# Peptides against a protein of PDB entry 8YVU, part 92

Target 1, 39 residues: chain A of PDB entry 8YVU
Amino acid sequence: PQLCYILDAILFLYGIVLTLLYCRLKIQVRKAAITSYEK
Target 2, 160 residues: chain B of PDB entry 8YVU
Amino acid sequence: TWLTVLKKEQEFLGVTQILTAMICLCFGTVVCSVLDISHIEGDIFSSFKAGYPFWGAIFFSISGMLSIISERRNATYLVRGSLGANTASSIAGGTGITILIINLKKSLAYIHIHSCQKFFETKCFMASFSTEIVVMMLFLTILGLGSAVSLTICGAGEEL

## One batch from the design tools (peptide; made by RFdiffusion4, then SolubleMPNN)

Design b2_p16_5_s3 (from b2_p16_5, 9 letters changed)
Fold by OpenDDE base, seed 3:
Structure b2_p16_5_s3 (fold): chain B 39 residues (1-39), chain C 160 residues (1-160), chain D 39 residues (1-39), chain A 16 residues (1-16)
Amino acid sequence: as target 1 above (39 residues)
Amino acid sequence: as target 2 above (160 residues)
Amino acid sequence: as target 1 above (39 residues)
Amino acid sequence: LFLEDIENLFALIFGL
């Protein structure tokens, strides 16, 4: 049971990090798309 | 397109494979140091008795290192060596998954047969702990196998 | 304890889905960067 | 060197 909670914590942290990265990458794609539309 | 993406992520996959191997080795070492597996009755720790965390970690580490070296040196002779090592690591990973699944089935069967209502009983605790460790090792082995297979596909694409 | 394993499975699936989405988004960013360089 | 490579790898993965 304790190992399961440790795994949950690791997976949760991984999920948060990936979500933040995905958001940053999505913002970058949007900025790149806007910059390409203004040219 | 897919091959070019995989080639650019080859170093990352190699590092991930080495990291996975190191984690497996650490888990194997910790379990062997804390638990006297030789005195545990039954096949609950059959994967540890088979030495899988050790030899599996070595194979994954060698494969990952060779993949990183092959990418860095960009030499044709290293491509074949990396491909061979990645293929061997993929086979080792598949064998490891099979051993872990068998161990998991035995551990689950043990828990079911002994009707482990009292979690604090030493045998039930050990079986539960073994099951948890085996599941963690199974996930790590799947990640390692995924990296090794990806690296093998990249290496095969470079030979064509 | 059973809830922990269910949570692990959900978090693991979420991690896989996010990884796939991140890879797709990364490919899109790369395509956008190549298209901006050809201009 | 290895730490810098890991940092660069993290930066590459994380799009920093």
Scores: peptide ipSAE 0.473, ipTM 0.786, DockQ to the pose 0.040; fails the geometry check
Fold by OpenDDE base, seed 5:
Structure b2_p16_5_s3 (fold): chain B 39 residues (1-39), chain C 160 residues (1-160), chain D 39 residues (1-39), chain A 16 residues (1-16)
Amino acid sequence: as target 1 above (39 residues)
Amino acid sequence: as target 2 above (160 residues)
Amino acid sequence: as target 1 above (39 residues)
Amino acid sequence: LFLEDIENLFALIFGL
């Protein structure tokens, strides 16, 4: 049972980190698209 | 193409928010139906007594619905409404997390005080069950907050 | 204890989905960068 | 429309 809660915490942290990375990557793609259109 | 992708992602986040809200509502209703929380003395179910599963679910549902509608109709007034709803949902989520953390601490303290080695004791079982439900609600609330914040950022980016 | 395992399953699925989406987005960023370099 | 949105959500999730 303790191992299950530890796994939950790890998976949760992983999910948050991935969400943040995904958001950052999405913003970078938008910035790259805008810069390409101004050229 | 990118606007279409972002639109799909906003819709996805909105659906995720609604789903999270529905799950929270389901858990809230199940717990209220199985347990007479009003008759339970103590702080074990403080988050339930505060009605968080209900009002939190409502806020997240409204935010998600407004986000989806705003994305579909692409009207300026709906975008502003969605941004406002997402902001309100983010505040509600933050408040909910705080309440759940306090409840979790109280539940854990209760388990430690009663030296709950015998899981079959009614009080220990209730405290353990409450802790499990609170943890689940905490995770769902954080997921809802994440979706609301993401939608808020997307909406703010469209207004600029 | 059973709730913990259910949560683990949900979080695991969420993690897999986010990983796939992140990989897809990363590939799109790379393709956009290559296309911008050829212009 | 809601079902279509769910299907689109699933398609997005599965990277279809």
Scores: peptide ipSAE 0.508, ipTM 0.809, DockQ to the pose 0.051; fails the geometry check
Fold by OpenDDE base, seed 2:
Structure b2_p16_5_s3 (fold): chain B 39 residues (1-39), chain C 160 residues (1-160), chain D 39 residues (1-39), chain A 16 residues (1-16)
Amino acid sequence: as target 1 above (39 residues)
Amino acid sequence: as target 2 above (160 residues)
Amino acid sequence: as target 1 above (39 residues)
Amino acid sequence: LFLEDIENLFALIFGL
């Protein structure tokens, strides 16, 4: 049971980090699309 | 540009394989150091008795190292060697998953037979601990297999 | 304790899905950058 | 080289 909670904490942290990275990458795609449309 | 992308992805996957292998080895060594598996009656630690954390970690480490070296040296012979190692690691990962599933089934059966409502019984604690370790090892093995398969696909794409 | 294992499974699946989505999005960013550079 | 690889890995993870 203690190991399960540790694993949950690690997976939760990993999920948060990936979500933040995904959001940053999505913003970059949008910026690149806007710059491509203005040309 | 595409080659640079694939290179960064291969390096990342190689590092992931090495990390997975190191974690598996660490878990194996910790379990072997804390628990004398030889004195534990039953098949709860069948995956550990089979030495999976050790040989699995070695295969993933070799595959990851070869992938990184291949990517750094950009030599055609190393790419082929990495592809072979990644294929072998993928097979090892599949075998490891099978062993871990069998161990998990045995551990769950043991918990069911002993009606482990009392967590404080030594046998129930050991069975629960084994189940947790096996689940963690299963997740790591799936990650390792995913990385090895991805590297195999990337390596095959570079050879074509 | 059973809830912890269920949470682990959900978080693990979420992590895999996010990793795949991140990879796809990264490929899209690169494609968008190439298209912007050719213009 | 290993430290540079780790740094590159961190940069890749953090999108730097």
Scores: peptide ipSAE 0.476, ipTM 0.795, DockQ to the pose 0.037; fails the geometry check
Fold by OpenDDE base, seed 4:
Structure b2_p16_5_s3 (fold): chain B 39 residues (1-39), chain C 160 residues (1-160), chain D 39 residues (1-39), chain A 16 residues (1-16)
Amino acid sequence: as target 1 above (39 residues)
Amino acid sequence: as target 2 above (160 residues)
Amino acid sequence: as target 1 above (39 residues)
Amino acid sequence: LFLEDIENLFALIFGL
């Protein structure tokens, strides 16, 4: 049971980090698209 | 196009909010069906006593639905409506997280005070179960808040 | 204890989905960068 | 339309 809670914490942290990275990548794609449109 | 990607993401976030809301409602109903929370001494189920699974689920469901509808119709008036709903859902999510953290602290304190070594003792079982449910609800609430905030930022970016 | 395993399953699924989305976005960013370099 | 959106979401989730 304690191992399960530790796994939950790790997976939760992983989910948060991936969400932040996904948001950053999305913003980068948007910036790249805007820059390509202005050229 | 980037717009198509954004659209898919907004729909995804909206569905995630609805799913989170439904899961919260399911957990709330299961807990209420299995446990008579009203008769439980202490604040172990304070989040449930406050009705958080119900109103939180409603707010997230409304926010998710509005986000999906806004994205489908791509109308300026719907974007504003979705932005408002997502903002409200974000506030509700933040409040819910606060309530759940308080409940979690109380539940953990209860477990610590009673030195719950015997899992089969009814009080210890209830406290452990409460803690597990509160943790799950906290995670779901954080996910819902994250989606609502993301949708709010997207909506604000479209209005500017 | 069973609830912990359910949470693990949900978080694991969420992590997989986010990883796939992140990979797709990363590929899109790379494609956009290549297209911008060829112009 | 809602079912189609759910299906599209599942497709997106599963990387299809």
Scores: peptide ipSAE 0.514, ipTM 0.813, DockQ to the pose 0.035; fails the geometry check

Design b2_p16_5_s4 (from b2_p16_5, 10 letters changed)
Fold by OpenDDE base, seed 5:
Structure b2_p16_5_s4 (fold): chain B 39 residues (1-39), chain C 160 residues (1-160), chain D 39 residues (1-39), chain A 16 residues (1-16)
Amino acid sequence: as target 1 above (39 residues)
Amino acid sequence: as target 2 above (160 residues)
Amino acid sequence: as target 1 above (39 residues)
Amino acid sequence: LFEEDVKELFELIFGK
């Protein structure tokens, strides 16, 4: 049971990091799309 | 630009693979140090008895290291070596997953047979512990396999 | 303990999905960058 | 060297 919680913590951290990266990348894509539309 | 991005991805995948390998080694060593697997009845630790945490981790580590080195030096021989290592690691990962699934099935069967309602029984505790470790190793192996396959695809793309 | 395993499965699935989405998004960013460089 | 590589990786992932 304790190992499961450790794995949960690692996966949770990984999920948070990936979510942040995904959000940043999505914002970048949106900014790029807006910049291309204004040209 | 496409090659540089692939290289960056390769390094990341390599680091991930090395990390996965190190975690697998750590778990393997901890389990071997804490538990005398040889005296445990049944095949609950079949993956450990097969030495998968060790050789699998070695393959993943080598693959990851070669991928990182290949990216840094951009030498043709290193690219080929990395591709070969990643392919080998992918095969090893697939084999490891199979072994771990078999181990998991055995562990679950053991728990079912012994009707482990009493968690305080040493055998049931060991079976549960084994199951948890095997699941963790399975997840790590899947991650390692994913990285190795990705690196293999990237390496194959660089050679075309 | 059962809840922990369920959480692990959910987090694992989430991690896989996020990884795939991140890869797709990264490819889109690359395509957008290439298209912007060719104009 | 590894720490620098990790830092570079972090910068690559987050810095862009």
Scores: peptide ipSAE 0.440, ipTM 0.796, DockQ to the pose 0.036; fails the geometry check
Fold by OpenDDE base, seed 2:
Structure b2_p16_5_s4 (fold): chain B 39 residues (1-39), chain C 160 residues (1-160), chain D 39 residues (1-39), chain A 16 residues (1-16)
Amino acid sequence: as target 1 above (39 residues)
Amino acid sequence: as target 2 above (160 residues)
Amino acid sequence: as target 1 above (39 residues)
Amino acid sequence: LFEEDVKELFELIFGK
């Protein structure tokens, strides 16, 4: 049971990091799209 | 193309593979240090008895390192070496998954046979602990296999 | 203990899905960058 | 070397 909780913590942290990275990439895509539209 | 994406992520996949290998090795070492598997009755730790965490970690580590080196040096001979290592790692991962599944089945069967309603029974505790470790190792092995297969596809694409 | 294993499975699946989405988004960012460079 | 590789990976992930 303790190992299961440790794994949960690792997976949860991984999920948070990926979510943050995804948000950053999404913002970059939006900025690139806006720049391309202004040209 | 998917191949172009895999090429760009080759180093990341290699690092992931090495990390997975290291985690597997660490888990194997910890389990071997905490539990005397040789004195445990039954086949609950069959994957550990087979030495999978050790040889699997070695294969994945070598594959990951070769992939990273191949990407950095961009030499044809390294590309072929990486392809071979990744293929070997993929096979090793598949074998590891099979062993882990067998171990998991044995562990679950053991829990069922002994009617492990009481978690505090030593045998049931060990079986549950084994099951947890095997599940963790299975997930790590699946991740490692995924990275190895991805690197293999990337390497094969470079050879074409 | 059973709940912990279920949580592990859910978190693992979530991690895989997020990884795939991240890869897709990264490809989109790259395509957008290439398109902006060609203009 | 590993530290530089990690930094490069980090830059690859976050810098672009």
Scores: peptide ipSAE 0.430, ipTM 0.790, DockQ to the pose 0.037; fails the geometry check
Fold by OpenDDE base, seed 1:
Structure b2_p16_5_s4 (fold): chain B 39 residues (1-39), chain C 160 residues (1-160), chain D 39 residues (1-39), chain A 16 residues (1-16)
Amino acid sequence: as target 1 above (39 residues)
Amino acid sequence: as target 2 above (160 residues)
Amino acid sequence: as target 1 above (39 residues)
Amino acid sequence: LFEEDVKELFELIFGK
């Protein structure tokens, strides 16, 4: 049972990190799209 | 630029918040249906006794719905309403986390006091189950709070 | 203990979905960068 | 309505 809780914590942290990375990447895509439109 | 991204993700955050709220509500209702919390001695289910899964889910759902509607209609009054709802939801989430942490501590203390080395004891089983549910609710509440805070920041950025 | 495993499954699924989304977004960024370079 | 919103959200996330 303790191992399961540790796994939950790791997966939760992973989910948060991925969400942040996804947001950053989405910002980059939008910036790239705007730059492409201005050219 | 980050505000623009947050604005575009506002609907997603709102949907995520609603989903989180629904999951919390479902867990709350399941626990209340399976366990008669009123007959359980101790503060192991203090968060449930306080009705957090219900009112917390309502706050998160309303906040998420208002955020989605505000994004679609782009009306100033809706933006303000969404900001208010998201702020209230954020406060509710913070309060919920606090309650859940307290409940978790009590549950762990109960397990320790009763020396719950054997899972087959009914009291130990209930305490363990409560702990698991509280942990799940805590994770969901953190997710909901994160979405609500993000929406609040987005709404605040629109007012400035 | 069973609930912990259910949470692990949900978090794992969430992680997989986010990873796929991240990969798609990364591909979009690459395509946008290539298109911007060709212009 | 919710399904359409979810679909639109998915399209927004994946389609663009």
Scores: peptide ipSAE 0.448, ipTM 0.797, DockQ to the pose 0.038; fails the geometry check
Fold by OpenDDE base, seed 3:
Structure b2_p16_5_s4 (fold): chain B 39 residues (1-39), chain C 160 residues (1-160), chain D 39 residues (1-39), chain A 16 residues (1-16)
Amino acid sequence: as target 1 above (39 residues)
Amino acid sequence: as target 2 above (160 residues)
Amino acid sequence: as target 1 above (39 residues)
Amino acid sequence: LFEEDVKELFELIFGK
């Protein structure tokens, strides 16, 4: 049972980190698309 | 800029906020329908007795809806309304987190005092169930607060 | 304890979906970078 | 429609 709560905390942190990384990557894709459109 | 990114994700944040509100409302309704909270001894369900799943869900839902409408119509009056609603939702979320933390502390204290070695005892089961539900609601409230704060910052950036 | 396992399953699924999306987005960024280099 | 916005959001997230 205690392992379940620890796993929840790890998975939650992982989800937050992945969400931030996804947002950063999405911004990079948008910047690349804008740069390609200006060329 | 980070403000431009938040503006682009404003609709997503609004949808996430509405979804979080609906999930909180569903949890509140399910708990109220399955458990007779009024007959439960102690303050294990203090957050539910305070009605947080209901009023919190309403605030988050209104904030999310206003944010989506503000983004779609791009009108100055809607931006101000959304900013006000998001600010109110942020305050409500902070209050909700405080209530949930207090409830969690009481639930944990109850489990420790009664030495809940037997999970099948009704009181210990209810305390454990309450703790699990409160933790889930706490995570949802943190997500909702994060979305509301992000929308508030985005709205404030549009007014500047 | 059962609710904890349900939450773990949801968070795990969310993590997998985000990882797949991140991988797809990373591939798109790489393809966009290659296309911009060939121009 | 909210459904269309969700679909567009889904396409934005999962779109090729």
Scores: peptide ipSAE 0.423, ipTM 0.779, DockQ to the pose 0.037; fails the geometry check

Design b2_p16_6_s1 (from b2_p16_6, 12 letters changed)
Fold by OpenDDE base, seed 3:
Structure b2_p16_6_s1 (fold): chain B 39 residues (1-39), chain C 160 residues (1-160), chain D 39 residues (1-39), chain A 16 residues (1-16)
Amino acid sequence: as target 1 above (39 residues)
Amino acid sequence: as target 2 above (160 residues)
Amino acid sequence: as target 1 above (39 residues)
Amino acid sequence: LDLLLLLSKLLSLLNS
């Protein structure tokens, strides 16, 4: 049971980090698309 | 730039809020149907006795629905209404988190006091089960609060 | 304990989906960068 | 597009 809760915490943190990275990457893709459209 | 990104994701945040609310409501109803909380010691299921899964889910659902409708119709009056609802849901979420934390502390204290070596004892099992449900509800409430706050920031940015 | 395992399964699935989306987005960024370099 | 697809999936799941 303790290992399960530790795993939950790790997975939760991983989910948050991935969400932030996904948002950053999405912004980069949008910026790249805008730059490509302006050329 | 951040406000623009949040505005584009407003509908997604609203849907996430509604989903979180529905999950909370489902958990609340399942717990109420399986366990007679009224016959259990009040300290273990204090959040459930307070009806938090029910009213919290209602507030989050209303806030999410209003946010989605406001985004789709793009009407000024709906934006203001959605902002108010999102603010109210954010306050409700914060209160809910506080209640859940208090309940979690009481449940943990109960487990420690009774020295639950045997999980097969009915009281220890109920306390552990309550703790698990409260933790799940806490995670869902944090997610809902995050979405509501994000929507509130978006709405406030549109009014400025 | 069973609820903990259910939560682990949900978080794990969420992590996998986010990883796949991140990979797709990373490929899109690379493709956009290549297209921008060729212009 | 990915967000729209995710939203569509989520809405379909919620509507089900």
Scores: peptide ipSAE 0.491, ipTM 0.791, DockQ to the pose 0.036
Fold by OpenDDE base, seed 5:
Formats: sequence, C-alpha cells, structure tokens
Structure b2_p16_6_s1 (fold): chain B 39 residues (1-39), chain C 160 residues (1-160), chain D 39 residues (1-39), chain A 16 residues (1-16)
Amino acid sequence: as target 1 above (39 residues)
Amino acid sequence: as target 2 above (160 residues)
Amino acid sequence: as target 1 above (39 residues)
Amino acid sequence: LDLLLLLSKLLSLLNS
C-alpha cells in the first residue's frame, strides 16, 4: 500500500512536469507561427 | 539538424533504458536482500525466481549503452549492433511483461482466495508486497520496452 | 489499496499519452523553425 | 557519473 502511494506521487509529479513542458512547447509553437505569419 | 534531433531523442531513450534497468536492478537486489525468496512457498515471486530483474536490467542497460555509443560514433557497425541490441531488449521486455502479468495474476488470485482482510497476516503481507513490486516492475518494463521499440524503429529508419 | 492501483494505471496512461503528444509537438516546433529559417 | 552528466544535459535540453 505504501509503495503504491509512492508510485502515485512519482507519476503525478511526472504528469505535472510533462504538462508544464507541453504548455511551454505549445506557447513556442504559437510564437513561431506568429513570427512566420509576419514574415 | 534533423539528424541531430533524432540523435538527441535516441540518447534520451538510451538514458531512459539505462535508468529503467538500474531501477529494476535496485528493486531486484532490495527484494533479494530483504526477503529470502527461497523460503517463500508458491509462485508469488516467480518473476524474481526467474531472475527477470537481473537479465532484464542487463539487456536494457546493454541496449541503452549501445544506442548512446552508436549515436556518438556514427559507425555503421555500431548502428547495426544497436539495432540488434534494441531488438533483443524489446523481445526481453515483452517476455518480462508476460512473466510479470502472470505473476500479478497469481498474486491477485492468492489474495482473493485467502480473503486477506487482515494485513498483518504474514502470507497476506507477502502477497501484497509482491503485488506492489510486480506492478512497479511491470510499469518500468513497459517504459523500457517502449524506449527499446522506439530506438529500434529509429535505427531501422536509418538503415533504409 | 485498489484505488491506488487504479490511479497508478490512469496516471501511467496519462504519462504515455502526454509523452507522445510532447514528441509530436516538438517535431512540429522543429518543422516550424526550419520553415521560418528558409523564408 | 557519465550517465548522471548525460541526464543533467538532457534535462537542460528539455528545459530550453
């Protein structure tokens, strides 16, 4: 039971980190698209 | 630039494989140190008795190392070697997943049969602990397999 | 305990999906950057 | 140690 909760915590943290990275990457794509449209 | 990107991805996958292998090895050694599996009756620790954490860790480690070396040296023979190692690691990972699923089913069946309402019963505790470790190893094995398959596909694409 | 294992499975699946999406998005960013450089 | 250095570099690349 304790190991399961530890795994949940690790996976949850991993999910949060990936979500943040995904959001940052999405913002970068949008910025790149805007820059490409202005050229 | 595109090749550089693929190389960075390959290195990441290789590192992931090595990390997965190390974690599996650590779990295996901890379980062997804390629990005397030889004295435990039944197939609850069948995956450990089969030595999966050890040989699986070795295969993933070799695959990861070969992938990193192949990427760094850009030698044709190393690329083929890495592809072969990744393929072998993928097969090993698939076999490991199968063994772990079987072990998980046996552990769950054991818990169900004994109606383990009392966690403090030694047998129920061992079965639950085994189930937890097997689940963790299963997740790690799936991650390792995914990495190995990805590297295999990338390597195959470079040979074409 | 059962809920913990279910949560592990959901978080694991979420992690895989996010990883795939992140990889796809990263490829898109790179393609956009290359296209912007060629213009 | 080399693996840790590689991991740190990868993390840095992911954060860039």
Scores: peptide ipSAE 0.486, ipTM 0.800, DockQ to the pose 0.028
Fold by OpenDDE base, seed 2:
Structure b2_p16_6_s1 (fold): chain B 39 residues (1-39), chain C 160 residues (1-160), chain D 39 residues (1-39), chain A 16 residues (1-16)
Amino acid sequence: as target 1 above (39 residues)
Amino acid sequence: as target 2 above (160 residues)
Amino acid sequence: as target 1 above (39 residues)
Amino acid sequence: LDLLLLLSKLLSLLNS
């Protein structure tokens, strides 16, 4: 049971990190699209 | 540019595969060091008795290393070798998943038969621990298989 | 304990989906950058 | 870039 909770914590942390990275990439895509539209 | 993107993805997948293999090997070694699997009665550790953590980790490690070397040298013969290794690793991963599922079913059946509501019973503790390790190994094997399949598809695309 | 295993499965699936989405988004960013460079 | 840095660190650890 303790190992399960440790795994949950690791997976949860991984999910948070991926979500933050995804948000950053999404912002970059939007900025690139805006720059392309202005040209 | 597409090729450079694919190369970066391949390197990442290769490193992920090697890392997965190392984690599986570490888990196998720890389990073998802490638990005398040969003295444990029952089929709870059937996947460990089959040696899956060891041979599976070796196959994934070799596949990952070959993929990285192939990408670095950018030689056609190495690409073919990496493709072959990734295919073999994918087959090994599929077999490993099957073995782990069987082991998981046996472990769950054991827990059900003994009505393991009391964690303090040694047999129930071992069954629960085995189930947890098998689940972790299953997840790692799925990740390894995904990386190997992805590398295989990328390699096949380069040959076309 | 059973809830922990279910949570592990959900978090694992979520991690896989996020990884795939991240890869797709990264490809889109690269495509946008190439298009911007050609203009 | 972060993934490349992570990959570079992992490769460095493997070469170490």
Scores: peptide ipSAE 0.487, ipTM 0.799, DockQ to the pose 0.032
Fold by OpenDDE base, seed 4:
Structure b2_p16_6_s1 (fold): chain B 39 residues (1-39), chain C 160 residues (1-160), chain D 39 residues (1-39), chain A 16 residues (1-16)
Amino acid sequence: as target 1 above (39 residues)
Amino acid sequence: as target 2 above (160 residues)
Amino acid sequence: as target 1 above (39 residues)
Amino acid sequence: LDLLLLLSKLLSLLNS
């Protein structure tokens, strides 16, 4: 049971980090698309 | 267009927030139906006694609904209202996380004090069950906060 | 304990989905960068 | 039900 809670914490942290990275990457893609449209 | 895709993603975040709120309400209702919290000794269910699953779920539901409505109607006043609601929901989520962390600490302390090696003892079972529910609610609250913050950032970006 | 394992399964699935989406988005960013460099 | 359909469509769009 303790290992399960540790795994939950690790997976949760991983999910948060991936969500933040995905958001940052999506913003970068949007900025790149806007700059490509202005050219 | 990319803007249409972005709007669909915002709607998805709003729906995710509403879903998170509904799950929190379901957990709150189940706990209230199965356990008489008033007769439970200790502060194991302090978050439930404070009514967090109910008011937290209401705030997230309102924020999600306003976000979806704002995106569908494309009205400037609704966008501002959605931003305000998302900000309020983010604050409520942060407060909820704090309450849940305090409850989790109390539950863990209770488990440690009673040396709950025997899972079948009524007090240890209640403490373990409370801890599991609080952890699930904490995860859902963090997901809701993440969606509300994301919607707030997207809405702020549209106003600039 | 059973709820912990269910939560682990949900978080694991979420992590896999986010990883796949992140990889696809990263590939799209790379393709956009290559097309911008050729122009 | 419409929200669930919207979610399923969004998931399919994100997967494609």
Scores: peptide ipSAE 0.495, ipTM 0.806, DockQ to the pose 0.029; fails the geometry check

